Peptides against a protein of PDB entry 6B4E. Designs and how they scored, part 40

Target 1, 295 residues: chain A of PDB entry 6B4E
Amino acid sequence: TNFDKISKMFWHYKDKIAQIKQDIVLPIKKADVNVRNLLSRHKRKINPKFGQLTNSNQQLFKIQNELTQLINDTKGDSLAYHWILNFIAKAVVHQAETEVRVKPESALPLGKLTLYLLVQFPELQELFMARLVKKCPFVIGFTCEIDTEKGRQNMGWKRNNENKWEDNTSYDERMGGILSLFAIITRLQLPQEFITTTSHPFPIALSWHILARICNTPLNLITNTHFVILGSWWDAAAVQFLQAYGNQASKLLILIGEELTSRMAEKKYVGAARLRILLEAWQNNNMESFPEMSP

## One batch from the design tools (peptide; aimed at target 1 C215 Y245 G246 L255)

Design b2_p20_5_s1 (made by RFdiffusion4, then SolubleMPNN; from b2_p20_5, 8 letters changed)
Fold by OpenDDE base, seed 3:
Structure b2_p20_5_s1 (fold): chain B 295 residues (1-295), chain A 20 residues (1-20)
Amino acid sequence: as target 1 above (295 residues)
Amino acid sequence: SMLQLTPEQQAELEQLLKEF
């Protein structure tokens, strides 16, 4: 694992967030009133859609079509188009932070929707990835120290209005929710209509990177959060990961589930205990996956 | 069909297995 490369990638996306603010978010405030009104209306229509997802494919397709139409309505103005995509990127990540954290299986319909949008609107990919990395650097296997304010900020920790850091449980759950969504996206197949025309924007290889990079992370930087997000990843993607890479996947799952947890046993991390339970379930041929969506 | 590891992935796995 080349940590310098990962760091460069991390800072690339931090710079991208700054660029998005300067080139998309701020300029739209000075845009024509008709454009601003359009975007305000679209924002109000788009935002509820993510919460309207269910385990129904029929409902998913309905929402996909509605969002596609709403996004297409903005294509006549490049700035408006990029603004609405950036809004969607933020909204999807927010949904992961709120709903997926409490109901991990909701990552499946959200991930399907997101993957569809990422393929249908390629400009969403960089906007979405930048938002993911900012909020949850674990998606690219980035880790830094969190004993400094800057370190905590880099790792996506939030402060409240009193400048107090969020509690560890809240942080862990948010990271788990975001990682669940990303894991789902990496293990989903492209919709049938795109398989022959487009490569997967966030393929299963990115799940490999997450696991491998965490295993290579200096042990003094490993926290409970690392195990929480590994557990979230496991629930979301372990079955499909094993299907994709077979025995080589098994080796990596053993490394995170057995070896990494054992090395950190003295810390008594709750996330590590859960990951060990998941490993044991797998060893007993009882690995669970999220239920498939209904018609 | 199962995916084959890239040379980079293989090297990462071998390194990890050596260190653990």
Scores: peptide ipSAE 0.536, ipTM 0.937, DockQ to the pose 0.922
OpenDDE base, seeds 1, 2, 4, 5: peptide ipSAE 0.529, 0.532, 0.523, 0.529; ipTM 0.936, 0.936, 0.934, 0.936

Design b2_p20_5_s2 (made by RFdiffusion4, then SolubleMPNN; from b2_p20_5, 13 letters changed)
Fold by OpenDDE base, seed 1:
Structure b2_p20_5_s2 (fold): chain B 295 residues (1-295), chain A 20 residues (1-20)
Amino acid sequence: as target 1 above (295 residues)
Amino acid sequence: SMLELSEEEKKELEELLKKF
């Protein structure tokens, strides 16, 4: 694992967030009133769509079509188009933080929708990844110390209006929700209309990177959150990961489930205990995945 | 069909297996 490369990638996306603010978010406030009104209307129509997802492919396709139309309506103005995509990127991650954290299986329809949009609108890819890395650096296997204010900020910790850090449970759950979404995206097949013409923008190899990079993280930087997000990843993608890489996947799952948890046993992390339960279930031929969506 | 690891990924796995 090249941690210098990972660090560079992390800061690239942090810089991208700043650039998005300067080049997209702030300029639109000074744009033509008609453009601002259009975007305001579209924002109001788009925002509830993510909460309308169910375990139904029919509902998914409906929402995909509605969002596609709404996004296409903005293509006449490049700034408006990028603004709406950035809004969508933020909204998807927010949905992971709020809904997926409490209902992990909701990552499946959300992930399918997101993957569709990422392929339909390639400019969304960098906007989405930047938002993911900002909110949950674990998606690229980045870890730093959280003993400093800056370290906590870099790892996506939030402060409330009273400048108090969020509690550990809230942080763990948010990170788990975001990572679940990302894990789902990495293990989904492209829609049939794209499978022969487009490469997967965030393929299963990115799941490999997450696991390997966490496994190589210095032990003094490993926290309960690492095990929580590994458990979230496991529920979301372990079955498909094993199908993709076979014996090599098995080796890596044993490393995170058995070896990494054993190395950290003295910490008595609740997340680690859960990950061991998942490992044991697998060893007993009882590995579960999220149910497939209905028609 | 199963995917094959890149040479870099294979090396990474090998090193991880040695580490633990």
Scores: peptide ipSAE 0.547, ipTM 0.940, DockQ to the pose 0.961
OpenDDE base, seeds 2, 3, 4, 5: peptide ipSAE 0.546, 0.501, 0.516, 0.427; ipTM 0.941, 0.927, 0.934, 0.910

Design b2_p20_5_s3 (made by RFdiffusion4, then SolubleMPNN; from b2_p20_5, 10 letters changed)
Fold by OpenDDE base, seed 4:
Structure b2_p20_5_s3 (fold): chain B 295 residues (1-295), chain A 20 residues (1-20)
Amino acid sequence: as target 1 above (295 residues)
Amino acid sequence: SMLQLSPEEQKELEELLKKY
C-alpha cells in the first residue's frame, strides 16, 4: 500500500471541495434570477426522489428517468448543470448518512440509482468522490490520527452548533452508511445499456483497495470505526466480492475478519465483535447479502 | 467469469499475508 499516494488522493479531493465552492456554489448566488429560480424548482423536485426509492426496480427506473429529465433541463447552462450535479452528489451522500444508516439494505436501490447517474452524467463522478472522501475518507482507505481537531475534521467528524463533537456511535453509524453505499456501487454491474460502451467508474477493485489499505493501516490508528465500516462493507458486498475474486477474496476476508480482529482483541471493539460474527457466519456457509430488488 | 488481481494487487495481498 502506497500511503503517500492515498494521502495525495485525499488532499486532491479536499481541494476539489474548495474548488466546487469557489467555482460552482458561490457563482450561482450571483447568477441570473431565472437560473436561480430554475435551480430552486429543480432542487425541490430532485430532493424527495431519493426518499421515494423502494426495493422495486420499476420504481427505480421511474426515478432514474425523472432525474435524467430534470438534470438534462439544466444542460443549457454549464454552471447550472454542474450545480445540480453537485447538489445530487450531496443529496446522495446525505441519504447514505440518514436512511442507509438505519436501513442498510436501502443502499442497494440508492446505489443502483447513483451508479446510473454516474455513468449517465460523467461530470458527477468527481463531484461525488470529492463529497464521499470529505465525509468518509474510508472509501479510499485513508486514515489519520484523530487526537487533534484537524485529524478529526479530516476523518469526517462533525461538530454541532455548540462545537461539540458528535458521539462515537453517531460517527460510526454515519461512516457505516456511507461506506455501505460505496460498497454497493463497487459491486454492482453497469446497467445493461452501458455495459458495452462504458467502463465501470468505481469497480469492485476499489473494494479490494479499501480492505487491503485498512489491513496495512498502522494498528495504533485502527479504531472501532474501522471495524464498523468493514462490517458494513461485508453486509453490502462480501458475497459479490467472493464471486469476483474467489480464493484471493477469501484470503483477504480472513485477514480482516480473523487476523485484524485478533490483533486488536485487547481493545474489545464492538465493531470487531460484529465482524467476527460475520466471519463465523461465512465459515458456517451462512453468508447473507441484501435482498434482491423486485421487478 | 472470475476476475484476476492485477500484479500490484497480488503483491499487496502477498505482503499482507506475510504481515499477519
Scores: peptide ipSAE 0.551, ipTM 0.940, DockQ to the pose 0.919
OpenDDE base, seeds 1, 2, 3, 5: peptide ipSAE 0.474, 0.524, 0.459, 0.506; ipTM 0.924, 0.936, 0.920, 0.931

Design b2_p20_5_s4 (made by RFdiffusion4, then SolubleMPNN; from b2_p20_5, 9 letters changed)
Fold by OpenDDE base, seed 4:
Structure b2_p20_5_s4 (fold): chain B 295 residues (1-295), chain A 20 residues (1-20)
Amino acid sequence: as target 1 above (295 residues)
Amino acid sequence: PVLQLSPEELEELQKLLEEF
């Protein structure tokens, strides 16, 4: 693992967030009233769509079409278009932090919708990745110390209005929710309409990189959160990961499930205990995936 | 079909296996 490369990538996306604020968010506040009104209406129509997802492909396709139309309505103004995409990127990540957090299997419809949008609107890819890395740097396998304020901020910790850090459980669950979504996206096949014309923007190889980079992380930086997000990844993608990489996948799953957990056993991390349960289930041929969506 | 790791990814996996 090239940690310098990972760090550069991390800071690239941190800079991208600043750039988005400067070049997209702030300029819209000064835009023509008609543009602002259009975006306000579209925002109100778009935001509920993510909560309207069910375990139904029919419902998914309906929402895909509705969102496609709403986004296309903004293409006549480049700034408005990018603003809507940035809003969508934020909304998707927020849905992962809230709904996927409490119902991990909801990552599947959300991931399918997101992947569709990422392919349909390529400009969303950079905006979405920047938001993901800001909120959950685990998606690129980045880890730093959290014994400093800046370290916690870099790792996506939030403070409330009283400047108090969120509790560990809340942080772990949010990271798990976001990582579940990303894991799902990496293991999904492209929609049929794109499979022959477009490369997958976030392929299964990115899941491999997450696992490998965590395994290479200095042990003194490994926390309960690392095991929580590995468990979230496992639920979301382990079956498909094994199908994709076969024996090489098995080796890496054993490394995270057995070897990494063993090395950290003295910490008695709850997340590590759960990951061992998942490993045991796999060893007993009881590995489960999220239920497939209905027609 | 089963995907193959890139040479870089394979080398990384080998190093990980040696470390653990």
Scores: peptide ipSAE 0.324, ipTM 0.888, DockQ to the pose 0.906
OpenDDE base, seeds 1, 2, 3, 5: peptide ipSAE 0.227, 0.274, 0.315, 0.316; ipTM 0.832, 0.858, 0.884, 0.884

Design b2_p20_6 (made by RFdiffusion4)
Pose (drawn by RFdiffusion4):
Structure b2_p20_6 (pose): chain A 295 residues (1-295), chain P 20 residues (1-20)
Amino acid sequence: as target 1 above (295 residues)
Amino acid sequence: SSYDEALEEVNAFDPNVLTG
């Protein structure tokens, strides 16, 4: 892995976040009353819909239809359309760092909803990917030091209610939740309405990149967070990763489960212990996936 | 080492091709 290229990719998405603020978010303050009213009303109607998802496919379709109508209502104004898509991208990532953090299996319905929106409204793709990378750089394998304040900001750290950094546990759980959503998306087939006509925008090769880049990361930059997101990724996508790459995926899973954990053993990272348990469960023919969605 | 050999194989692999 050429980490200079990974850094260039990271800063490309960081620049995209700045461009979104300049060209989508700030100009909306100057939009006409009809646009402001529509966006104010629609953002209120959109916000709770992500938490109304359940394990039921019928409920997923209902929410998809409600959101599709609300988004289509904004297409008469390109700026309002891009603003509501940016709002949705932020809301989905926030849902991942809150609900998926507490209930990892909720990444499956949320991932299906997001993937559907990503192909129904393709302009969402760049907005969503930039948001993921800004909030969880592990999705492209970016890692930098966090000794400095700027490094902490680069890696997606947050502060609590007194300018102190959130504890390591809070950060690790958020990162696992966000990366779990992306991991689900990479292993989902497109919905039937699009599977016959459209290329998957974030395919399973992106999961290979995550694993390979963490395994290639200098060991002095590895933290408990790398093991936590790999465990979250495993729960969300290891079964389908093997279906896609076979013996090659097996070699990579062994590398992360046996070698990466062994080389960092003196750190006694909690996530490394869980990744070893997942490796042993697979070796005992008990690899799990999230239960498929109910009717 | 065996770990460096595994990483060379991983970096030489093309993930656009499915082997599963």

Design b2_p20_6_s1 (made by RFdiffusion4, then SolubleMPNN; from b2_p20_6, 7 letters changed)
Fold by OpenDDE base, seed 4:
Formats: C-alpha cells, sequence, structure tokens
Structure b2_p20_6_s1 (fold): chain B 295 residues (1-295), chain A 20 residues (1-20)
C-alpha cells in the first residue's frame, strides 16, 4: 500500500470540490434567468426521486427514466448540465447519510440508480467521487489522525451551528451509510444495456483497495469507525466479493475479521465486536446478503 | 492463473505494516 498515492488522491478530490464551487456552482448564479429557472424546476423534480425508491425494480426503472429525461433537458447548456449532475451527486450522498444510515438495505436500489446514472452520464463520475471522498474518505482507504481540528475535518467530521463536533455515534452511522452505498455500487453488475459497451466505473477492485488499505493502516490511526464501515461493507458486498475473488477474498475477509480485530482487542471497539460476529456467521455458513429487489 | 494476474494489479496486504 502506497500511502503517498492515497494522500495525493485524497487531496486531488479536495481540490476538485473547490474547483466545482468556482467553476460550476458560483457561475450558474450569474447565468441567464431562463437557465436558472429551468434548473430550479428540475431541482425540485429531481430531489424527491431518491426518496421514492423502494425494493421494486419497476419503480427503479421508472425513476431512472424520469431522471434521464430531466438531465437530458439540461444538455443544451454545458454549465447547466454540470450543475445538475453536481446537484445529483450531492443528493445521492445525502440520501446515504440519512436513509441508508438507518436502513442499510436501501443502499441496493439507491446504488442501482446511481450506477445507472454514472454510466449514462460519465461526467457524473468525478463529481460523485469528489463528494464521496469529501464526506467519507474511507471510500478510498484514506485515514489520518483526528487529534486536531484539521484532521477531523479531513476525515469528514461535521460541526453543528454551535461549532460543536457531532457525536461519535452520529459520525459512525453517517460513514457507514455512505460506505454501504459505495460498496453496493462496486459489487453491482452493469445494467444489461451497458455490459457489452462500457467498463464498470467503480468496479469490485475498489472494494479490494478499501479492505487492503485499511488492513495496512497504522494501528494508532485505527478507530471504531474503521470497524463500523468494514461491517457496513461486509453486509453490502461480502457475498459478491467472495464470488469475485474466491479464495483470495476469503483470506482478506479473515484478515479484517480476525487479524485486525484481534490486534485492536484492547480497545474493545463495538464495531470490532460486530465484525467478529459477522466473521463467525460466515464460518458457520450463514453469510447473508441484502435481499434482491422485487420485479 | 487469471485470478493471480488480476490480483497482482490490486492493492496488496502487507502484514509488516500492521504494527502498534
Amino acid sequence: as target 1 above (295 residues)
Amino acid sequence: SSLDEKLKELESFDPSVLTG
């Protein structure tokens, strides 16, 4: 694991966030009134769509089609197009922070929708990844110390209006929600219409990177959150990960479930205890995955 | 094997780094 490369990637996306604000968000405020009105209307139509997802594939396809049309309506203006994609990127991550956080299985329909949009609109990929890394740097296996204000900010900790840090439970749950979504995306197959013409933008290999990088993270930087997000990943993608990499996947699951938890046993992290339970369930041939969506 | 070749291109675990 090359941590210098990971750090460079992290800061690349931090810079991308600043660029998005400068080149997309701020300029649209000075755009033609007709463009601004169009985007306002589209924003109002798009925003509720993510909350309308259910365990129904039929509902998913309906929403995919509706969003596709709404996004296509903006393509006549490049700035408007990028603005609406950035809005979608933010909305998807927000949905992960709020809904997936409390109902992890909701990551499946959200992930399917997101993957479809990422393939249908390639310009969404960098916008989405930048937002993910900003909010949850665990998605690229980045970790830094949180003993400083800057360190906490880098790791996605939020402050309220009173400048107070969020509590540990809230942070853990948010990170788990976001990581669940990303894990789902990495383990989903491309939609049938794209499978022969397009490469997966965020393939299962990225899950491998997450696990490997966390395993190689200095122990003094490992926190309860690391185990929480590993548990979230496990629920979301472990079955498919094993299918993809077979025996090598098994070795890596044992490393995170047994070796990493054992090395951190003195901390008595709740997240680590849960991960051990997941490992034991697997050892007893009881590994579970999210239920498939209905027709 | 095809699997081994694929994994060589992925992030690898180094147990020597997992120290306190």
Scores: peptide ipSAE 0.032, ipTM 0.675, DockQ to the pose 0.074
OpenDDE base, seeds 1, 2, 3, 5: peptide ipSAE 0.028, 0.027, 0.026, 0.027; ipTM 0.676, 0.687, 0.684, 0.687; seed 1 fails the geometry check

Design b2_p20_6_s2 (made by RFdiffusion4, then SolubleMPNN; from b2_p20_6, 6 letters changed)
Fold by OpenDDE base, seed 1:
Structure b2_p20_6_s2 (fold): chain B 295 residues (1-295), chain A 20 residues (1-20)
Amino acid sequence: as target 1 above (295 residues)
Amino acid sequence: SSLDEKLEELESFDPSVLTG
């Protein structure tokens, strides 16, 4: 694992977030009143769409079409277009932090919607990835120390209005939710209409990188959160990961489920215990996946 | 697959990280 490369990637997206704020978010506040009104209306229409997702593909397609039209309405103004896409990126991640956090299987319809939008609107890809890395650096396998304020901030920890850090459980759950969404996206197939014309923007190989990079992370940096997000990933993508990489996938799953958990056993991490249970279920031929969506 | 082998080579596990 090339940690220098990962670090560079991390800071690239941190810089991208700053650039988005300066070049997209702030300028819109000074934009023409007509543009601001348009974006306000579209924001109000777009925001509830993510909560309208169900386990129905029919409902998914409806929402996809509605969002596509709303986004296309902004293409006449480049700044407005990018602002809407950035808003969507933020909204999707927020949905992962709230709904997917408590209902992991909801990552499937959300992931399908997100993947569709990422392909339909390629400019969303950089915006979305930047937001993901900012909120959950685990998506690229980045880890740093959290014994400093800066370290915690880099790893996506939040403070409330009283400058108090969020609870460990809250942080773990948020990271798990975001990682679940990303894991789902990596293991989804492109919609049929795009297969011949477009490559997958976030393919299953990115899941490989997450697992491999975590396995190679120094043990002194491994926390309960690492095991929590690995468990979240497992629920979301382990079946498809095994299908994609076969024996090589098995090696990584064993390294994480057996070797890493064993080495960290003295810490008695709850996340590690759960991951061990998932490993054992797999060994007993009882690996489960999220239920598929209905027509 | 060839892709699996390539990925394993590029993101090879270092067992030494688990011995510390």
Scores: peptide ipSAE 0.032, ipTM 0.656, DockQ to the pose 0.060
OpenDDE base, seeds 2, 3, 4, 5: peptide ipSAE 0.030, 0.030, 0.027, 0.027; ipTM 0.695, 0.699, 0.647, 0.682

Design b2_p20_6_s3 (made by RFdiffusion4, then SolubleMPNN; from b2_p20_6, 7 letters changed)
Fold by OpenDDE base, seed 4:
Structure b2_p20_6_s3 (fold): chain B 295 residues (1-295), chain A 20 residues (1-20)
Amino acid sequence: as target 1 above (295 residues)
Amino acid sequence: SSLDEKLAELESFDPSVLTG
């Protein structure tokens, strides 16, 4: 693991967030009133769609089509197009922070929708990744110390209106929700219409990097959150990960489930205990995955 | 450590080989 490379990647996306604000968000405020009105209407139509997802593929396809049309309506204006994609990127991550955190299996329909949009609209990829890294650096295996305010901010900790840090449980759940979504995206196959013409934008290899980078992280930087997000990842993608990499995947699952948890045993992290339970379930031939969506 | 040795082995594996 090259931590310098990971750090550079982290800061690249932090810079991208600033660039998005400067080149997309702020300029649209000065755009023609007709453009602003169009975007306002589209925003109102788009925003509730993510919450309308169910465990139904039929409903998913309906929403995919509706969003596709709404996004295509903005392509006549490049700035408007990028603005609406940035809005979608933010909305998807927000859905992960709110709904997925309390119902992890909801990551599956959300992930399918997101993957479709990422392929259909390639410009969404950098916008989405930048938002993910800002909110949850764990998606690229980045970790820094959280003993400073800047460190906490870099790791995605939020402060409330009273300038108080969010509690540990809230942070853990948010990170778990976001990571669940990303894990799902990495293990999903491309829709049939794209398989022969497009490469997967966030393939299962990115899950490998998450796990490996966490395992290589200095132990003094490992927190309960690391184990929480590993557990979230496990629920979301472990079955498909094993299918993809076979024996090599098995080794890595044992490494995070047994070796990493053992090294951190003195901390008595709740997240680590859960991860060990997941490992034991797998060893007893009881590894579970999210249920497939209905027609 | 045993973990370090296992990590070294896994670090030699390029996941892109199987993902295309």
Scores: peptide ipSAE 0.164, ipTM 0.834, DockQ to the pose 0.530
OpenDDE base, seeds 1, 2, 3, 5: peptide ipSAE 0.050, 0.098, 0.136, 0.070; ipTM 0.643, 0.803, 0.815, 0.791

Design b2_p20_6_s4 (made by RFdiffusion4, then SolubleMPNN; from b2_p20_6, 8 letters changed)
Fold by OpenDDE base, seed 5:
Structure b2_p20_6_s4 (fold): chain B 295 residues (1-295), chain A 20 residues (1-20)
Amino acid sequence: as target 1 above (295 residues)
Amino acid sequence: SALDELLKELENFDPSVLTG
């Protein structure tokens, strides 16, 4: 694992976030009043859509169509178009931090919606990835020390209004929620209408990188959070990961489930204990995935 | 192959990292 490359990638997206604020978010405030009003109305219509997702494909397709129309309404103005996509990127990640956090299986409909939008509107891809890396750098296998305030900030820790860091449990759960969403996206097949014309923007290979990079992370940087997000990933994508890479996937699952947990046993991480249970279930031919959505 | 490219990271795995 080339950690210098990963660090460069991390900072690339940090810079992208700053660029988005400067070139998209702030300039729209000076745009034509009609454009601002349009975007305000669209924002109010778009925001609740993500919470309206259920385990129904019919509901999913309805929401996809509604969002597509709302986004298309902005294409006549490049700045407005990019602004609405950036808003969507933020809203999707926020949904992962709140709903997926407490109900991991909700990542499936959210992931399907997100993947559709990423393919339908390619400009969303860079905006979405930048937001993911900012909020959860684990999605690219980046880890740094959290002994400093800057380190915690880089790893996506939040502060409240009193400038106090969030508690460990809250952080772990948020990271797990975001990682669940990303894992789902990587293991989903493209919608039928795109299979012959488009490559998958975030393929299963990205899941491979997450696992491999965590395995190569110095042990002094490994925390309970790492095991929590690995468990979240496992629930979301392990079955499909094995289908994709076969024996090589098995090697990597054993590395995280057995080797990494064993080496960190002295820490008695709750996340590690859960991951070991998942490993044992797999060894007993009882690996499960999220249930398929209803028609 | 695509798999071969992915395996580069796995091939570079250093188990000594887990003993540190």
Scores: peptide ipSAE 0.096, ipTM 0.708, DockQ to the pose 0.074
OpenDDE base, seeds 1, 2, 3, 4: peptide ipSAE 0.039, 0.036, 0.034, 0.036; ipTM 0.701, 0.679, 0.660, 0.676; seeds 1, 2 fail the geometry check

Design b2_p20_7 (made by RFdiffusion4)
Pose (drawn by RFdiffusion4):
Structure b2_p20_7 (pose): chain A 295 residues (1-295), chain P 20 residues (1-20)
Amino acid sequence: as target 1 above (295 residues)
Amino acid sequence: SATASEEELEKREKELEEIH
């Protein structure tokens, strides 16, 4: 892995976040009354819909249809359309760092909803990817030091209610939840409406990049967070990763489960212990996936 | 079995050798 290229990719998405603020978010303050009214009303209607998802496919379709109508209502104004898509991208990532953090299997319905929106509204793709990278750089394998305040900001750290950094557990759980959503998206087939006509925007190869880049990361930059997101990724996508790459995926899963954990054993990272358990469960023919969605 | 093409599998084998 050429980590200079990974850094260039990271800063490209960081620049995109700045461009979104300059060209989408700030100009909306100057939009006409009709646009402001529509966006104010629609953002209220959109916000709770992500938490209304359940394990039921019928409920997923209902929410997809409701959101599709609300988004289509904004297409008469390109700025309002891009603003509501940016709002949705932020809301989905927030849902991942809250609900998916507590209930990892909720990444499956949320991932299906997001993937559907990503192909129904393709302008969402760049907005969503930039948001993921800004909030969880592990999705492209970016890692930097966190000894400095700027490094902590680069890696997606947050502060609590007193300018102190959130504890390591809170950060690790957030990163797992966000990366779990992205891991579900990479291993999902497109919905039937699009599977016959469209290329998957974030395919399974992106999961290969995450694993390979963590395994290639200098060991002095590895933290408990790398093991936590790998465990979260495993729960969301290891079965399909093997279906995609076979013996090569097996070699990579062994590398992360046996070798990466062994080389960092003195750190006694909690996530490394869980990744070893996942490796042993697979070796005992008991690899799990999230239960498929109910009717 | 693997669903990826043979060329992609060879590329991935090569990347794994480099990681090792």

Design b2_p20_7_s1 (made by RFdiffusion4, then SolubleMPNN; from b2_p20_7, 8 letters changed)
Fold by OpenDDE base, seed 1:
Structure b2_p20_7_s1 (fold): chain B 295 residues (1-295), chain A 20 residues (1-20)
Amino acid sequence: as target 1 above (295 residues)
Amino acid sequence: MASASKEELEQLEKEIEKIL
């Protein structure tokens, strides 16, 4: 694992967030009133769509079509188009922080929708990754110390209006929700209409990188959150990961489930205990995945 | 999902040997 490369990638996306603010968000505040009104209307129509997802493919396709139309209405103005995509990127991550954290299986329809939009609108890819890395650096296997305010901020910890840090449980759940979404995206097949014309923007290899980078993280930086997000990843993608990489996948699952948990046993992390249970279930031929969506 | 190529799997094996 090249940690210098990971650090550079982390800071690249931090810079991208600053750029988005300067080049997209701030300019729209000074844009023509008609453009601002258009975007306000579209924002109000788009935002509820993510909460309208169910376990139905029919409902998914309906929402895909509605969002496609709403986004296409903005293509005549490049700034408006990029603004609406940035809004969508933020909304998807917010849905992961709020809904997926409490209902992990909701990551499947959200991930399918997100993957469709990422392929249909390629400019969304950098906007989405920048938002993901800002909120959950674990998606690229980045870890830093959290003993400083800056370290906590870099790892996506939030403060309330009283400048108090969020509790550990809230942080763990949010990170788990975001990582579940990302894991699902990496293990989904492209929609049939894109398979022959487009490469997968966030392939299953990115799941490999998450696991490998966490395994190689200095043990003094490993926290309960690392095990929580590994458990969230496991529920979301372990079955498909095994299908993709076979015996090599098995070796890596043993490394995270057995070796990493054993090395950290003295900490008695609850997330590590859960990950060991998932490993044992797999060893007993009882590995579960999220249920498939209905027609 | 498409399975990884033989060459990709061999590269991943070498990476696993360097993990932990």
Scores: peptide ipSAE 0.283, ipTM 0.857, DockQ to the pose 0.619
OpenDDE base, seeds 2, 3, 4, 5: peptide ipSAE 0.107, 0.087, 0.038, 0.182; ipTM 0.769, 0.683, 0.698, 0.809

